# Peptides against a protein of PDB entry 5NXQ: the designs that were tried, part 12

Target 1, 114 residues: chain A of PDB entry 5NXQ
Amino acid sequence: EIQIPVSMAAEEEYLRSKVLSELLTDTLENDGEMYGNENEVLAALNGAYDKALLRLFASACSDQNVEKALSLAHELKQDRALTAAVKISERAELPSLVKKINNIREARYEQQLK

## One batch from the design tools (peptide; aimed at target 1 K51 R55 A58 K87)

Design b1_p28_1_s2 (made by RFdiffusion4, then SolubleMPNN; from b1_p28_1, 10 letters changed)
Fold by OpenDDE base, seed 4:
Structure b1_p28_1_s2 (fold): chain B 114 residues (1-114), chain A 28 residues (1-28)
Amino acid sequence: as target 1 above (114 residues)
Amino acid sequence: DEYEEELEKLVEELGEEIEKKKEEKLKE
């Protein structure tokens, strides 16, 4: 098993919280603006980024805003995060969204095969 | 792996929140 150094783990948790806070704020304000070094953080920690997005995704699902949820799903980087989004969509009883997210997964899979 | 477990936990938490909100809306 891969062990993550304590210092890295702490930093990752901090960065996740920071990114989440900014993304949630942006979502609530609906201004689409990001401030600071968030773009750099997103590139460095894809895992933390995807977790933050999933929280926003779930919020969109709660609002039954399928288009917003789908847009957020497109921003997810990892396939396992897309899988998580599918599971959340199922809990939200949004079958159309499930299909569309699976289409994203299939498209990315096809790209990997090329 | 550990991250996958974190995702599973997150999905469960978010799913429960969604279901709770749906139930609350139905009661209104």
Scores: peptide ipSAE 0.625, ipTM 0.916, DockQ to the pose 0.373
OpenDDE base, seeds 1, 2, 3, 5: peptide ipSAE 0.608, 0.606, 0.606, 0.608; ipTM 0.920, 0.920, 0.920, 0.920

Design b1_p28_1_s3 (made by RFdiffusion4, then SolubleMPNN; from b1_p28_1 with E1D E3Y F7L E9R D12E N21E R22K)
Fold by OpenDDE base, seed 5:
Structure b1_p28_1_s3 (fold): chain B 114 residues (1-114), chain A 28 residues (1-28)
Amino acid sequence: as target 1 above (114 residues)
Amino acid sequence: DEYEEELERLVEELGEEIEEEKEEKEEE
């Protein structure tokens, strides 16, 4: 049995989730019609996408690559995923990254209020 | 929320991995 490195597995899962999420989004935009289950499917795909990203994010934190970690955090879609990223950053003892991710969250909150 | 619980588990898993790696680096 071929053992796949964890980093490669994480990247594969991210790419798969990203592609599926994008395909669904594009389909909804192109068709102009919303069906009953489409939003649920999209939410599920977004969840999988964020989970995959968080694995990559954690890897970046482990490598002490704050710049890469921050870039990945910007790609997270859901606030609860950003919260998870903050918690991971705390465990990694990266307080500067914690602050920057919280800034992302605050910016998104302000956008939602508009 | 089931998904939130999954995230919490994921955070714990990934956090432990990060901490273990840091400990290994500090011992070197």
Scores: peptide ipSAE 0.501, ipTM 0.877, DockQ to the pose 0.828
OpenDDE base, seeds 1, 2, 3, 4: peptide ipSAE 0.497, 0.499, 0.496, 0.493; ipTM 0.875, 0.876, 0.875, 0.870

Design b1_p28_1_s4 (made by RFdiffusion4, then SolubleMPNN; from b1_p28_1, 10 letters changed)
Fold by OpenDDE base, seed 4:
Structure b1_p28_1_s4 (fold): chain B 114 residues (1-114), chain A 28 residues (1-28)
Amino acid sequence: as target 1 above (114 residues)
Amino acid sequence: DEEEKELEELVEELGKEIEEKKKKKELE
């Protein structure tokens, strides 16, 4: 379990919220494209980054936009986030998307083996 | 860990929203 110092809790939550808001706004405004140094900043906060993407992912699933959902899934950094995306896809009853996301996971497993 | 727990809670939240939207559309 990753523990964050209590003294940094307030700052962490603020930064997390700010980054999430910016990510969501920028992604929706620019149809999934991000500009500037946002990717570098979010890479350091993989957990928050992935959670933000999952919210967008769920929205795409709600619209039954499989291709958009898949594109967002490719941007997820952590395996556990891909697992979350699979679970969301199942709830959305999108089996084709489930298969495609599992393919992403398998591809990453292969990369780890090399 | 705590992050995993938060992720699970997020999945549940988002899943419920999706299901509620589907239900609403089915009733319309």
Scores: peptide ipSAE 0.607, ipTM 0.915, DockQ to the pose 0.371
OpenDDE base, seeds 1, 2, 3, 5: peptide ipSAE 0.603, 0.600, 0.597, 0.602; ipTM 0.921, 0.922, 0.922, 0.921

Design b1_p28_2 (made by RFdiffusion4)
Pose (drawn by RFdiffusion4):
Structure b1_p28_2 (pose): chain A 114 residues (1-114), chain P 28 residues (1-28)
Amino acid sequence: as target 1 above (114 residues)
Amino acid sequence: TEAEEEEEEAKEQFLKDAEEIIEEAFEE
């Protein structure tokens, strides 16, 4: 059976999670539950989404592509995932990227104050 | 050639450490 590189597999998993998360969110926001495990599936789905996205984020940092990495960070869902992205940026010694990601966290926190 | 091999090893170590950070974040 064909082996898939972890980097390439992460892009597909990100996209798949993004599609499935959007579909299942639309189902729960309009029709509610039907099968019985949608809420747990959506929670696991957003978890896999951010995890795959953080792997692509690490590749962008490894490639010193700060701009690509910031765009990936913007697509993150969980606030805790933004925290994970900051730690990966620090580990990658990209201080300029840390500041811009911390601006995203602060901006989201400002929405939390409204 | 030795410098390119050292750079590839450093990138592989970074990606390994980044994956450990990701796993710690999702195990919490």
Fold by OpenDDE base, seed 1:
Structure b1_p28_2 (fold): chain B 114 residues (1-114), chain A 28 residues (1-28)
Amino acid sequence: as target 1 above (114 residues)
Amino acid sequence: TEAEEEEEEAKEQFLKDAEEIIEEAFEE
């Protein structure tokens, strides 16, 4: 059995999920057609996307590449993913990164209030 | 080299721990 490195697998999944998520979003916006499961499908795609990003994020943390990790965190879509990124950063003992990710989360909350 | 091996093992364990965090975050 061929073992694919975690980083390579994550990158492939990220790219695939990103493309599919964008295509689905564009289709829904343009056609206005909503099937009963479209929102669920979109959510599932977003989940896969964020999971892939988080794996890349963990890799960056492992390399102590805070700038790369932060860049990846900005690409996360869901709040639960940001929460996971915080937990991973804490496990990596990167308190500066924890603070920066929490700032991202707070900024998104403020945007939702407007 | 022994210290390098220990560092690699620590990184591997970290990645496993991270995967657990990810799985928990997206548990349905």
Scores: peptide ipSAE 0.658, ipTM 0.926, DockQ to the pose 0.867
OpenDDE base, seeds 2, 3, 4, 5: peptide ipSAE 0.656, 0.658, 0.655, 0.656; ipTM 0.927, 0.926, 0.927, 0.926

Design b1_p28_2_s1 (made by RFdiffusion4, then SolubleMPNN; from b1_p28_2, 14 letters changed)
Fold by OpenDDE base, seed 2:
Structure b1_p28_2_s1 (fold): chain B 114 residues (1-114), chain A 28 residues (1-28)
Amino acid sequence: as target 1 above (114 residues)
Amino acid sequence: SAARKEEEAKKKKLLEEMEKIIEEAFAE
């Protein structure tokens, strides 16, 4: 059996989840159709998206590529994902990245209050 | 080299720990 490297697998899952999430979002926004499970499906897709993205983030952190990691963190959608990114950054002993991700979180909190 | 192998092992372990963080973040 051919095994795909972890980084490539993560990228594939990220792209898959991203496409599906965008399709559902576009359908809800443009077609106006809402069934009983759309919100749950969207949440699940967003979860998968962030989960895959976090694996890419972890890989970047392991390579000590702070700039790449930060760029990936900006693409995270859920607060719980940003929290995970902080924990990952702490484990990778990247305090500058921790600070920058916390700034992202704070900025989003402020936007939600408006 | 032994040094490279050790570094790769450390990286692998680090990634495993990070995976646990990810799984915990999305655990239902």
Scores: peptide ipSAE 0.629, ipTM 0.925, DockQ to the pose 0.815
OpenDDE base, seeds 1, 3, 4, 5: peptide ipSAE 0.629, 0.628, 0.629, 0.629; ipTM 0.924, 0.924, 0.925, 0.924

Design b1_p28_2_s2 (made by RFdiffusion4, then SolubleMPNN; from b1_p28_2, 13 letters changed)
Fold by OpenDDE base, seed 5:
Structure b1_p28_2_s2 (fold): chain B 114 residues (1-114), chain A 28 residues (1-28)
Amino acid sequence: as target 1 above (114 residues)
Amino acid sequence: SAAKEAEEKKKKELLEESEEIIEEAFAE
């Protein structure tokens, strides 16, 4: 059996999850209610999306690619995902990245308060 | 080389720890 690198597997899952999430979102936007559990489905898809991104994020951190890691962090949707990214950055001993991700979180908090 | 081996070990450990962090963050 062919072993797929973690980063490649994560990329595949990210793309799949992203496409499905966007498709479902677009469907709800255009057609309204679909299955009666749309919010749960969206949450699950968003979760899978962020999980995949975080695996890519971890890979970037392992490569000491801070810029790529930061770019990926900006794509994260959920606050819990950003929190996870901070933890990963800490484990990776990338304090500058920690600060930058915390700035993203703070900015989102401020936007939610408006 | 020993240096490369050490680096790869660190990368592996980070990925393993990261997976645990991810699982905990999305545990339901």
Scores: peptide ipSAE 0.660, ipTM 0.939, DockQ to the pose 0.720
OpenDDE base, seeds 1, 2, 3, 4: peptide ipSAE 0.660, 0.660, 0.659, 0.669; ipTM 0.939, 0.939, 0.939, 0.938; seed 4 fails the geometry check

Design b1_p28_2_s3 (made by RFdiffusion4, then SolubleMPNN; from b1_p28_2, 12 letters changed)
Fold by OpenDDE base, seed 2:
Structure b1_p28_2_s3 (fold): chain B 114 residues (1-114), chain A 28 residues (1-28)
Amino acid sequence: as target 1 above (114 residues)
Amino acid sequence: SSEEEEKEKKEEELLKESEEIIEEAFAE
């Protein structure tokens, strides 16, 4: 049995989910409203996208690559994913990264209120 | 070396804990 490295598996899932999410988004933008089930599919894809990113994020943290980790955090879409990234950063004992990710969250909250 | 082994172990532990965090964050 062939085992795929964690980072490679995460990248594959990231690319897959990103492409599908973008296709659905483009379809919505071009064709108008989506059916309810299509909305659920999009939500699921967004979840998969963030999950894949978080796995890459964890890998970056394990490599002590703070800049890469931060860049990945900026690509996260959902607040729950950012929260997860904070927790992962805490486990990785990267307090500076924790602060920076919290700043991302706060900035998004402020933008949402505008 | 012992230091390399310890580093690798810490990395593995982080990845394991991270997977748990991810699963909890996206649990339905």
Scores: peptide ipSAE 0.642, ipTM 0.925, DockQ to the pose 0.720
OpenDDE base, seeds 1, 3, 4, 5: peptide ipSAE 0.642, 0.641, 0.642, 0.642; ipTM 0.925, 0.925, 0.925, 0.926

Design b1_p28_2_s4 (made by RFdiffusion4, then SolubleMPNN; from b1_p28_2, 12 letters changed)
Fold by OpenDDE base, seed 2:
Structure b1_p28_2_s4 (fold): chain B 114 residues (1-114), chain A 28 residues (1-28)
Amino acid sequence: as target 1 above (114 residues)
Amino acid sequence: SEEEEEEEERKEELLEEMEEIIDAAFAA
């Protein structure tokens, strides 16, 4: 039995979740039809998306690839995912990355206040 | 080499701990 490496599995799930999330978002924006569960579905998709991204992020951190890790962090959508990314960065002993991700989070907070 | 194997093992352990962080973030 062939087992898919964790990183490849994460990438596959990321791409799948990304596509589905974008399609759902576009549908809601263009059609404007709501049945009551679309937001919940979108949230679930976003969760899966961020979770997959975080696994890729973790992999990048383990490789000490700060640039790749930071690029992935910018793609995260949820604050809880950014928080997780900070914790992962701390575990990987990448303080510069910790600061940069916190800056991303702070910037998003400021944008929400405007 | 043995050193490479040890490094990969350490990375694997690190990734496992990171997975726990991820799981905790989405435990709701």
Scores: peptide ipSAE 0.612, ipTM 0.911, DockQ to the pose 0.805
OpenDDE base, seeds 1, 3, 4, 5: peptide ipSAE 0.609, 0.607, 0.607, 0.612; ipTM 0.911, 0.910, 0.910, 0.910

## One batch from the design tools (peptide; aimed at target 1 R55 C61)

Design b1_p29_1 (made by RFdiffusion4; failed a check: the pose's geometry)
Pose (drawn by RFdiffusion4):
Structure b1_p29_1 (pose): chain A 114 residues (1-114), chain P 29 residues (1-29)
Amino acid sequence: as target 1 above (114 residues)
Amino acid sequence: MQEVLEETAKEMLEAKEEKDKLLEEMAEL
């Protein structure tokens, strides 16, 4: 059986988690539950989404592509995932990227205060 | 960066496996 590189597999998993999360969120926001495990599936779905997105983020940092990495960080869902992205940026010694990601966390916290 | 790449790959595969198991259980329903 064909082996898939972890970098290439992460892009597919990110897109798939993005699609499935959007579909299942539309189902729960309009029709509610039908099968019985949609809430748990959606929670695991958003977890896999951010995890695959952080793998792509690490690859962008390894390639010193700060711009691509910031765009990836913007697509993150969990606030804890933005924290994980900051640690990856620090571990990659990209201080300019840390500041811009921390601006995203502060901006979201400002929406939390409204 | 090699350590970061290996850690993030491990975490992504573990989260994928958990999600896929729940999707299979949901398809059986």

Design b1_p29_1_s1 (made by RFdiffusion4, then SolubleMPNN; from b1_p29_1, 10 letters changed)
Fold by OpenDDE base, seed 1:
Structure b1_p29_1_s1 (fold): chain B 114 residues (1-114), chain A 29 residues (1-29)
Amino acid sequence: as target 1 above (114 residues)
Amino acid sequence: MEEVLEETAKEMQEAVEKAKALLEEMKAR
């Protein structure tokens, strides 16, 4: 389960994102060595990306910046990450944001059914 | 597949730039 504190230091967020960016770059440089595992690699990369975004999202919620938080939620790829964003929004006491994120989830489910 | 991974790497780089911007904004507050 993804748990992200509502309050996070920007320095920690930055450093973690930087490390992940370097790991992504290294993965791409060696992608030919990972032939046959591309789907697993992609899943891991998407997971790391969503985790970084959730940290930014938590920071935006702490700042009560609903517009920034919503923009970040739209960039989340995995449904589990949207679920985590809902939990963060609930803890931040942002019910309007909770509703908007749930609408994003519902819209994605409808798209998958078409 | 490589193209998708490259796109993901670009998206991650954008997240890094957002984090940098946030850090600078916090320093200015």
Scores: peptide ipSAE 0.042, ipTM 0.523, DockQ to the pose 0.028
OpenDDE base, seeds 2, 3, 4, 5: peptide ipSAE 0.025, 0.024, 0.025, 0.042; ipTM 0.487, 0.485, 0.491, 0.525

Design b1_p29_1_s2 (made by RFdiffusion4, then SolubleMPNN; from b1_p29_1, 11 letters changed)
Fold by OpenDDE base, seed 1:
Structure b1_p29_1_s2 (fold): chain B 114 residues (1-114), chain A 29 residues (1-29)
Amino acid sequence: as target 1 above (114 residues)
Amino acid sequence: MEEVLKETAEEMEEAVKKAEELLKEMAEL
């Protein structure tokens, strides 16, 4: 069995899920619901996407690359994924990154209230 | 929707756990 490095597998899954999420979003915006389950499919794809990103995020944290980690956190779609990124950052003992991710969360909450 | 959200939450929890394990492994190397 060919062992694919975790980072490569995460990058592949990230790219795949990103493309599918973008395509499905565009479809919903332009054509609406075709089968009545597109929103559920999109949510599942977003989950896979964020999961892949979190693996990359963990790698960046391991490298102490705060700027890369922060960039990846900005790409996370779900609030639960940002929460996960906070937990990872705490485990990595990166309090500055924790603060920055919490700022992203706060900004998103403010946008939802408008 | 609710079921998908639940599954997604479980996936996030799993991702956190795996990431913590990875961080631990990297720290030991």
Scores: peptide ipSAE 0.032, ipTM 0.582, DockQ to the pose 0.048
OpenDDE base, seeds 2, 3, 4, 5: peptide ipSAE 0.030, 0.028, 0.029, 0.029; ipTM 0.605, 0.577, 0.604, 0.588; seed 5 fails the geometry check

Design b1_p29_1_s3 (made by RFdiffusion4, then SolubleMPNN; from b1_p29_1, 10 letters changed)
Fold by OpenDDE base, seed 3:
Structure b1_p29_1_s3 (fold): chain B 114 residues (1-114), chain A 29 residues (1-29)
Amino acid sequence: as target 1 above (114 residues)
Amino acid sequence: MEEVLEETAKEMEEAVRKAEELLEKMKEL
């Protein structure tokens, strides 16, 4: 049995979840609600997406690739996922990345208040 | 909706745990 590297499996799941989330979002924006459950499907897809991103984020932190890790953190949708990324960064002993992710969180809060 | 969010939160916590395990393995190399 060919063991697919964990990183490659995480990338596949990320891409799949991203594409499905984008397609569903585009459908809601252009065609409206069709079945009345699209918001629940979108929430599940966003969760799977953030989960897959967090695995990639952890891999980037392991590689000491702060730039890649930060780029992945910008793609996270949920605030709880950003909080998880902070915890991963703390364990990776990357205080500069912790600060940058907290800045992303603060910027999102400010945008929600406008 | 709320149940799906709770399941998703648990899955995220598991993903974080696995990510931490990977970080520890790489520190040993």
Scores: peptide ipSAE 0.036, ipTM 0.561, DockQ to the pose 0.062
OpenDDE base, seeds 1, 2, 4, 5: peptide ipSAE 0.036, 0.035, 0.034, 0.033; ipTM 0.560, 0.559, 0.582, 0.582

Design b1_p29_1_s4 (made by RFdiffusion4, then SolubleMPNN; from b1_p29_1, 12 letters changed)
Fold by OpenDDE base, seed 4:
Structure b1_p29_1_s4 (fold): chain B 114 residues (1-114), chain A 29 residues (1-29)
Amino acid sequence: as target 1 above (114 residues)
Amino acid sequence: MEEVLEETAKEMEEAVKKAEALLKERESL
């Protein structure tokens, strides 16, 4: 069995989940619901996507690569994933990153209120 | 950090499993 490095595995899963999410989103936007469960599938795919991103995020935090970590945080879709990113950042003792991620979170809340 | 990842992974694991199940169901139709 070929052991894939953790970083490569996370990147692969991220890319896979990203592609699937994009394809499903495009299908919903252009063709509508076919099976009636597409939104649930999309939500689940977004979960997988964010999970993969969070692994990459944690790696970036471990490397103290705040710029990369922040970029990854912007790609997170779910608020709960941003919350997780905050927690990871706190544990990594990166207060500047915590603040920046919280700003992303607040911005999304404001956008949803409009 | 690892603990937070593990907790987050568990929270999202259900979503992943659901996605897999739903996709499989769709393929069977």
Scores: peptide ipSAE 0.058, ipTM 0.622, DockQ to the pose 0.456
OpenDDE base, seeds 1, 2, 3, 5: peptide ipSAE 0.045, 0.057, 0.055, 0.047; ipTM 0.593, 0.622, 0.616, 0.592; seed 1 fails the geometry check

Design b1_p29_2 (made by RFdiffusion4)
Pose (drawn by RFdiffusion4):
Structure b1_p29_2 (pose): chain A 114 residues (1-114), chain P 29 residues (1-29)
Amino acid sequence: as target 1 above (114 residues)
Amino acid sequence: AREEVMEEAELFLEEHEERFGNVPIEVEP
């Protein structure tokens, strides 16, 4: 059976989780539950989404592509995932990227104050 | 269509856990 590189597999898993998460969110926001496990599936779905997105983020940092990495960080869902992205940026010694990601966290926190 | 979405979501989560469950995220300076 064909082996898939972890970097290429992360892109597909990101996209798949993005699609499935959007569909299941629309289902829960309009029709509610039908099968019985949608809430748990959506929670695991958003978890897999950010994890795959953090793997692509690490590849962008390894490639010193700060701009691509910031765009990836913007697509993150969980605030804790933004925290994980900051630690990956620090580990990659990209201080300019740390500041821009921390601006995203601060901006979201400002929405939390409204 | 909704049933297919649930089946695909469950399969996706199983495949993701098998592929990346014990795989750490690595990065280079």
Fold by OpenDDE base, seed 2:
Structure b1_p29_2 (fold): chain B 114 residues (1-114), chain A 29 residues (1-29)
Amino acid sequence: as target 1 above (114 residues)
Amino acid sequence: AREEVMEEAELFLEEHEERFGNVPIEVEP
């Protein structure tokens, strides 16, 4: 049994989940309405995607790498994942990052209202 | 601080039945 470092595992899962999510999304856009378990699969993929991202995000915050952390936060899909990112940033004592992530959340809220 | 950051991230991951740490990969001999 080989133990894969968290960062490597996270990168792999992130990329895998991202690709699959994009492919599924594109397929649904081309084929029309969602049927069966497609919505559930997409939700699961998004979950896995954000999980992997948050691992990377947490690592970046731990390194006090605000630039990298912010870039990763922009890639998060779920609002609850952004909320987690805020909390992580708070624990990392990065108030500027907290503000920037909250701005991302607010922007998405505004988009939903339109 | 690092520990606290990782613990906070873990809260989200727990909702997905996943934990931080190395991922064990079984490789056939």
Scores: peptide ipSAE 0.150, ipTM 0.657, DockQ to the pose 0.047
OpenDDE base, seeds 1, 3, 4, 5: peptide ipSAE 0.145, 0.129, 0.139, 0.135; ipTM 0.651, 0.644, 0.657, 0.648; seeds 3, 4 fail the geometry check

Design b1_p29_2_s1 (made by RFdiffusion4, then SolubleMPNN; from b1_p29_2, 9 letters changed)
Fold by OpenDDE base, seed 3:
Structure b1_p29_2_s1 (fold): chain B 114 residues (1-114), chain A 29 residues (1-29)
Amino acid sequence: as target 1 above (114 residues)
Amino acid sequence: SMEEVMKEAEEFLKEFEERFGDLPIEVKP
Protein backbone atom coordinates (compact mmCIF):
# COMPACT_ATOMS: atom_id res chain seq x y z
CA GLU B 1 0.00 0.00 0.00
CA ILE B 2 1.17 3.48 -0.86
CA GLN B 3 1.95 5.53 2.23
CA ILE B 4 0.69 9.09 2.27
CA PRO B 5 1.21 11.89 4.80
CA VAL B 6 -0.83 11.53 7.99
CA SER B 7 -2.59 14.84 7.44
CA MET B 8 -3.71 13.82 3.99
CA ALA B 9 -4.86 10.48 5.30
CA ALA B 10 -6.78 12.21 8.07
CA GLU B 11 -8.45 14.49 5.55
CA GLU B 12 -9.44 11.50 3.47
CA GLU B 13 -10.91 9.64 6.45
CA TYR B 14 -12.72 12.76 7.61
CA LEU B 15 -14.35 13.21 4.23
CA ARG B 16 -15.22 9.54 3.87
CA SER B 17 -16.67 9.29 7.37
CA LYS B 18 -18.66 12.47 6.80
CA VAL B 19 -20.14 11.25 3.54
CA LEU B 20 -20.93 7.79 4.91
CA SER B 21 -22.47 9.19 8.07
CA GLU B 22 -24.69 11.52 6.09
CA LEU B 23 -25.58 8.82 3.61
CA LEU B 24 -26.47 6.31 6.31
CA THR B 25 -28.53 8.92 8.16
CA ASP B 26 -30.44 9.79 5.00
CA THR B 27 -30.96 6.14 4.14
CA LEU B 28 -32.29 5.44 7.63
CA GLU B 29 -34.73 8.31 7.25
CA ASN B 30 -35.90 7.12 3.87
CA ASP B 31 -35.88 3.34 4.24
CA GLY B 32 -35.83 2.76 7.99
CA GLU B 33 -33.86 0.13 9.83
CA MET B 34 -33.31 -3.07 7.88
CA TYR B 35 -30.53 -4.93 9.65
CA GLY B 36 -30.92 -3.75 13.23
CA ASN B 37 -27.36 -2.50 13.70
CA GLU B 38 -27.54 0.68 11.64
CA ASN B 39 -27.39 2.92 14.69
CA GLU B 40 -24.35 1.06 15.97
CA VAL B 41 -22.61 1.51 12.63
CA LEU B 42 -23.64 5.16 12.56
CA ALA B 43 -22.18 5.68 16.02
CA ALA B 44 -18.94 4.10 14.85
CA LEU B 45 -18.88 6.33 11.79
CA ASN B 46 -19.42 9.39 13.95
CA GLY B 47 -16.63 8.25 16.23
CA ALA B 48 -14.27 7.92 13.29
CA TYR B 49 -15.48 11.28 12.03
CA ASP B 50 -14.58 13.05 15.26
CA LYS B 51 -11.25 11.26 15.57
CA ALA B 52 -10.27 12.28 12.06
CA LEU B 53 -11.37 15.85 12.73
CA LEU B 54 -9.34 15.98 15.92
CA ARG B 55 -6.24 15.00 13.99
CA LEU B 56 -6.92 17.80 11.53
CA PHE B 57 -7.67 20.11 14.44
CA ALA B 58 -4.36 19.30 16.10
CA SER B 59 -2.57 19.93 12.83
CA ALA B 60 -4.28 23.30 12.46
CA CYS B 61 -3.27 24.22 16.00
CA SER B 62 0.33 23.25 15.34
CA ASP B 63 0.25 25.48 12.27
CA GLN B 64 -1.13 28.29 14.43
CA ASN B 65 -4.13 28.42 12.12
CA VAL B 66 -6.71 29.37 14.75
CA GLU B 67 -9.44 30.17 12.25
CA LYS B 68 -9.18 26.76 10.64
CA ALA B 69 -9.01 25.09 14.04
CA LEU B 70 -12.16 26.84 15.19
CA SER B 71 -13.98 25.92 12.00
CA LEU B 72 -13.05 22.30 12.54
CA ALA B 73 -14.19 22.43 16.16
CA HIS B 74 -17.64 23.56 15.02
CA GLU B 75 -17.87 20.37 12.98
CA LEU B 76 -17.23 18.09 15.96
CA LYS B 77 -20.28 16.09 17.01
CA GLN B 78 -19.50 14.60 20.42
CA ASP B 79 -19.02 16.67 23.55
CA ARG B 80 -16.05 14.53 24.51
CA ALA B 81 -14.47 15.48 21.20
CA LEU B 82 -14.91 19.16 22.04
CA THR B 83 -13.30 18.46 25.39
CA ALA B 84 -10.39 16.87 23.58
CA ALA B 85 -10.16 19.92 21.33
CA VAL B 86 -9.96 22.14 24.41
CA LYS B 87 -7.10 20.09 25.78
CA ILE B 88 -5.28 20.21 22.46
CA SER B 89 -5.76 23.98 22.38
CA GLU B 90 -4.43 24.32 25.92
CA ARG B 91 -1.36 22.32 25.06
CA ALA B 92 -0.87 24.47 21.98
CA GLU B 93 -1.12 27.55 24.24
CA LEU B 94 -4.07 29.03 22.38
CA PRO B 95 -6.28 30.46 25.16
CA SER B 96 -8.54 32.40 22.80
CA LEU B 97 -9.35 29.18 20.99
CA VAL B 98 -10.02 27.46 24.32
CA LYS B 99 -12.59 30.11 25.18
CA LYS B 100 -14.31 29.87 21.84
CA ILE B 101 -14.54 26.09 21.98
CA ASN B 102 -15.97 26.27 25.48
CA ASN B 103 -18.54 28.71 24.12
CA ILE B 104 -19.51 26.09 21.56
CA ARG B 105 -19.95 23.54 24.33
CA GLU B 106 -22.05 25.89 26.42
CA ALA B 107 -24.24 26.78 23.48
CA ARG B 108 -24.91 23.11 22.81
CA TYR B 109 -25.79 22.52 26.46
CA GLU B 110 -28.25 25.39 26.39
CA GLN B 111 -29.82 24.07 23.24
CA GLN B 112 -30.25 20.65 24.82
CA LEU B 113 -31.99 22.17 27.82
CA LYS B 114 -34.68 23.73 25.64
CA SER A 1 -29.57 1.08 -0.83
CA MET A 2 -29.15 0.35 2.86
CA GLU A 3 -27.27 -2.81 1.99
CA GLU A 4 -24.74 -0.92 -0.10
CA VAL A 5 -24.33 1.83 2.49
CA MET A 6 -23.80 -0.65 5.31
CA LYS A 7 -21.28 -2.58 3.27
CA GLU A 8 -19.31 0.55 2.43
CA ALA A 9 -19.51 1.73 6.04
CA GLU A 10 -18.16 -1.56 7.38
CA GLU A 11 -15.33 -1.54 4.87
CA PHE A 12 -14.47 2.04 5.76
CA LEU A 13 -14.53 1.34 9.50
CA LYS A 14 -12.20 -1.59 9.04
CA GLU A 15 -9.79 0.52 7.02
CA PHE A 16 -10.04 3.38 9.49
CA GLU A 17 -9.22 1.12 12.41
CA GLU A 18 -6.16 -0.14 10.59
CA ARG A 19 -4.95 3.39 9.89
CA PHE A 20 -6.08 5.31 12.95
CA GLY A 21 -7.06 2.77 15.59
CA ASP A 22 -4.65 4.35 18.02
CA LEU A 23 -6.29 7.79 17.88
CA PRO A 24 -7.77 8.74 21.23
CA ILE A 25 -10.63 11.05 22.02
CA GLU A 26 -9.12 11.79 25.40
CA VAL A 27 -6.04 13.97 25.22
CA LYS A 28 -3.79 14.99 28.05
CA PRO A 29 -2.88 18.67 28.11
Scores: peptide ipSAE 0.534, ipTM 0.861, DockQ to the pose 0.476
OpenDDE base, seeds 1, 2, 4, 5: peptide ipSAE 0.532, 0.533, 0.529, 0.532; ipTM 0.861, 0.871, 0.861, 0.861

Design b1_p29_2_s2 (made by RFdiffusion4, then SolubleMPNN; from b1_p29_2, 10 letters changed)
Fold by OpenDDE base, seed 2:
Structure b1_p29_2_s2 (fold): chain B 114 residues (1-114), chain A 29 residues (1-29)
Amino acid sequence: as target 1 above (114 residues)
Amino acid sequence: SRKKVMEEAEAFLKRFEERFGDLPIEVKP
């Protein structure tokens, strides 16, 4: 097996999960479930997507690249993933990033109420 | 096709767990 840098591996899995999630989402919207486990698979794909993205996020935080980290945070799907991003930012001692991610979370909460 | 997407997704998820299952931050579906 060829060892690939963690960031490159995370980028690859992020892209793969993103594409697969989009394809499966589209088919479900158009045709519904056919095999009976599509929603379960989609949930797993979305979980993998956020997890891979969080790895990239952590890398950006380690580089003190707040701009890149924030851009990645906007791509996160699950609220629990945003919570994880906050924790990573706190550990990286980036309070400005913490505030901005919390703003993203608040905005999504408000959208859910409408 | 739906079948192909499902097969690729299952294969991906298996490889992903093997590659990143040890990450400390867990984002479960």
Scores: peptide ipSAE 0.494, ipTM 0.866, DockQ to the pose 0.303
OpenDDE base, seeds 1, 3, 4, 5: peptide ipSAE 0.492, 0.485, 0.489, 0.490; ipTM 0.855, 0.843, 0.855, 0.854

Design b1_p29_2_s3 (made by RFdiffusion4, then SolubleMPNN; from b1_p29_2, 10 letters changed)
Fold by OpenDDE base, seed 1:
Parts: C-alpha cells; structure tokens; sequence
Structure b1_p29_2_s3 (fold): chain B 114 residues (1-114), chain A 29 residues (1-29)
C-alpha cells in the first residue's frame, strides 16, 4: 500500500468532488430529472468538496499564505464551511483573512435575499 | 501556531466527516 501525503489526498478529493458536483448540478438544472437520491448525492459531494477545501485552506493558513487561503475560501459552497474557515483563520492569527471571508459570507447572504 | 491551526481544522473536519463522510481516495496498495 502506497502512502499518499495528506495534501495530495485532499487535492484529489477536491478535484473529484468538484467535477462530480458540477456535473450533477448541471444535470439537475438542465434536465430536471430526479428519480432517486440525486439531492442526497449532491449534498454528500458538496460536503466532501468543502471538507477537502478546508484541509487545503488550513494548510495555506499554516503557511501564512493569505492569497491562497482566500482563493480557496471563494470556492467553498456551504456557509458553515465559510464559518469554519473564519475560525481557522482566527486561530492562524490572520485578521485580514477573517475580514475578507466574512465579506464573502455577507455578499452571499445579500444575494440570497434577492 | 501550525499546531493550533491544524487542531481547529481537524475539529471542524470531524464534524463534516460525521455528516457527509469522505469520498474514496484512490490509493494503490
């Protein structure tokens, strides 16, 4: 058995879940066909996707790479994942990143109200 | 500092894992 570094494993999971999530989303939006567990699968994929991103995000924060961390935060889908990113940023003592992520959250909230 | 960041990350990741689990990672033996 070959041991894979955590970062590489996370990137693999991220890419896999992102592609599958996008494909499923496109299918649901375009075809509207739901015959079973499509929503459940999508939720699971989104969760795994955000989890993978958060691993990468934490790594970026550990490296004090705010630019990379912020880029990753923009890719997060769930609000609770953004909340997690904020808390991680706080622990990393990156207040500028905290503010920027909170701005992302606020922007998404405003968009949902429209 | 890294230890604290990773500790916090792991706590949240555990919550995500509880709800959604993990996608299978292709690991060759």
Amino acid sequence: as target 1 above (114 residues)
Amino acid sequence: EREEVMKEANEFLEEFEKRFGDLPITVKP
Scores: peptide ipSAE 0.118, ipTM 0.654, DockQ to the pose 0.047
OpenDDE base, seeds 2, 3, 4, 5: peptide ipSAE 0.033, 0.056, 0.032, 0.060; ipTM 0.600, 0.604, 0.571, 0.613; seeds 2, 3, 5 fail the geometry check

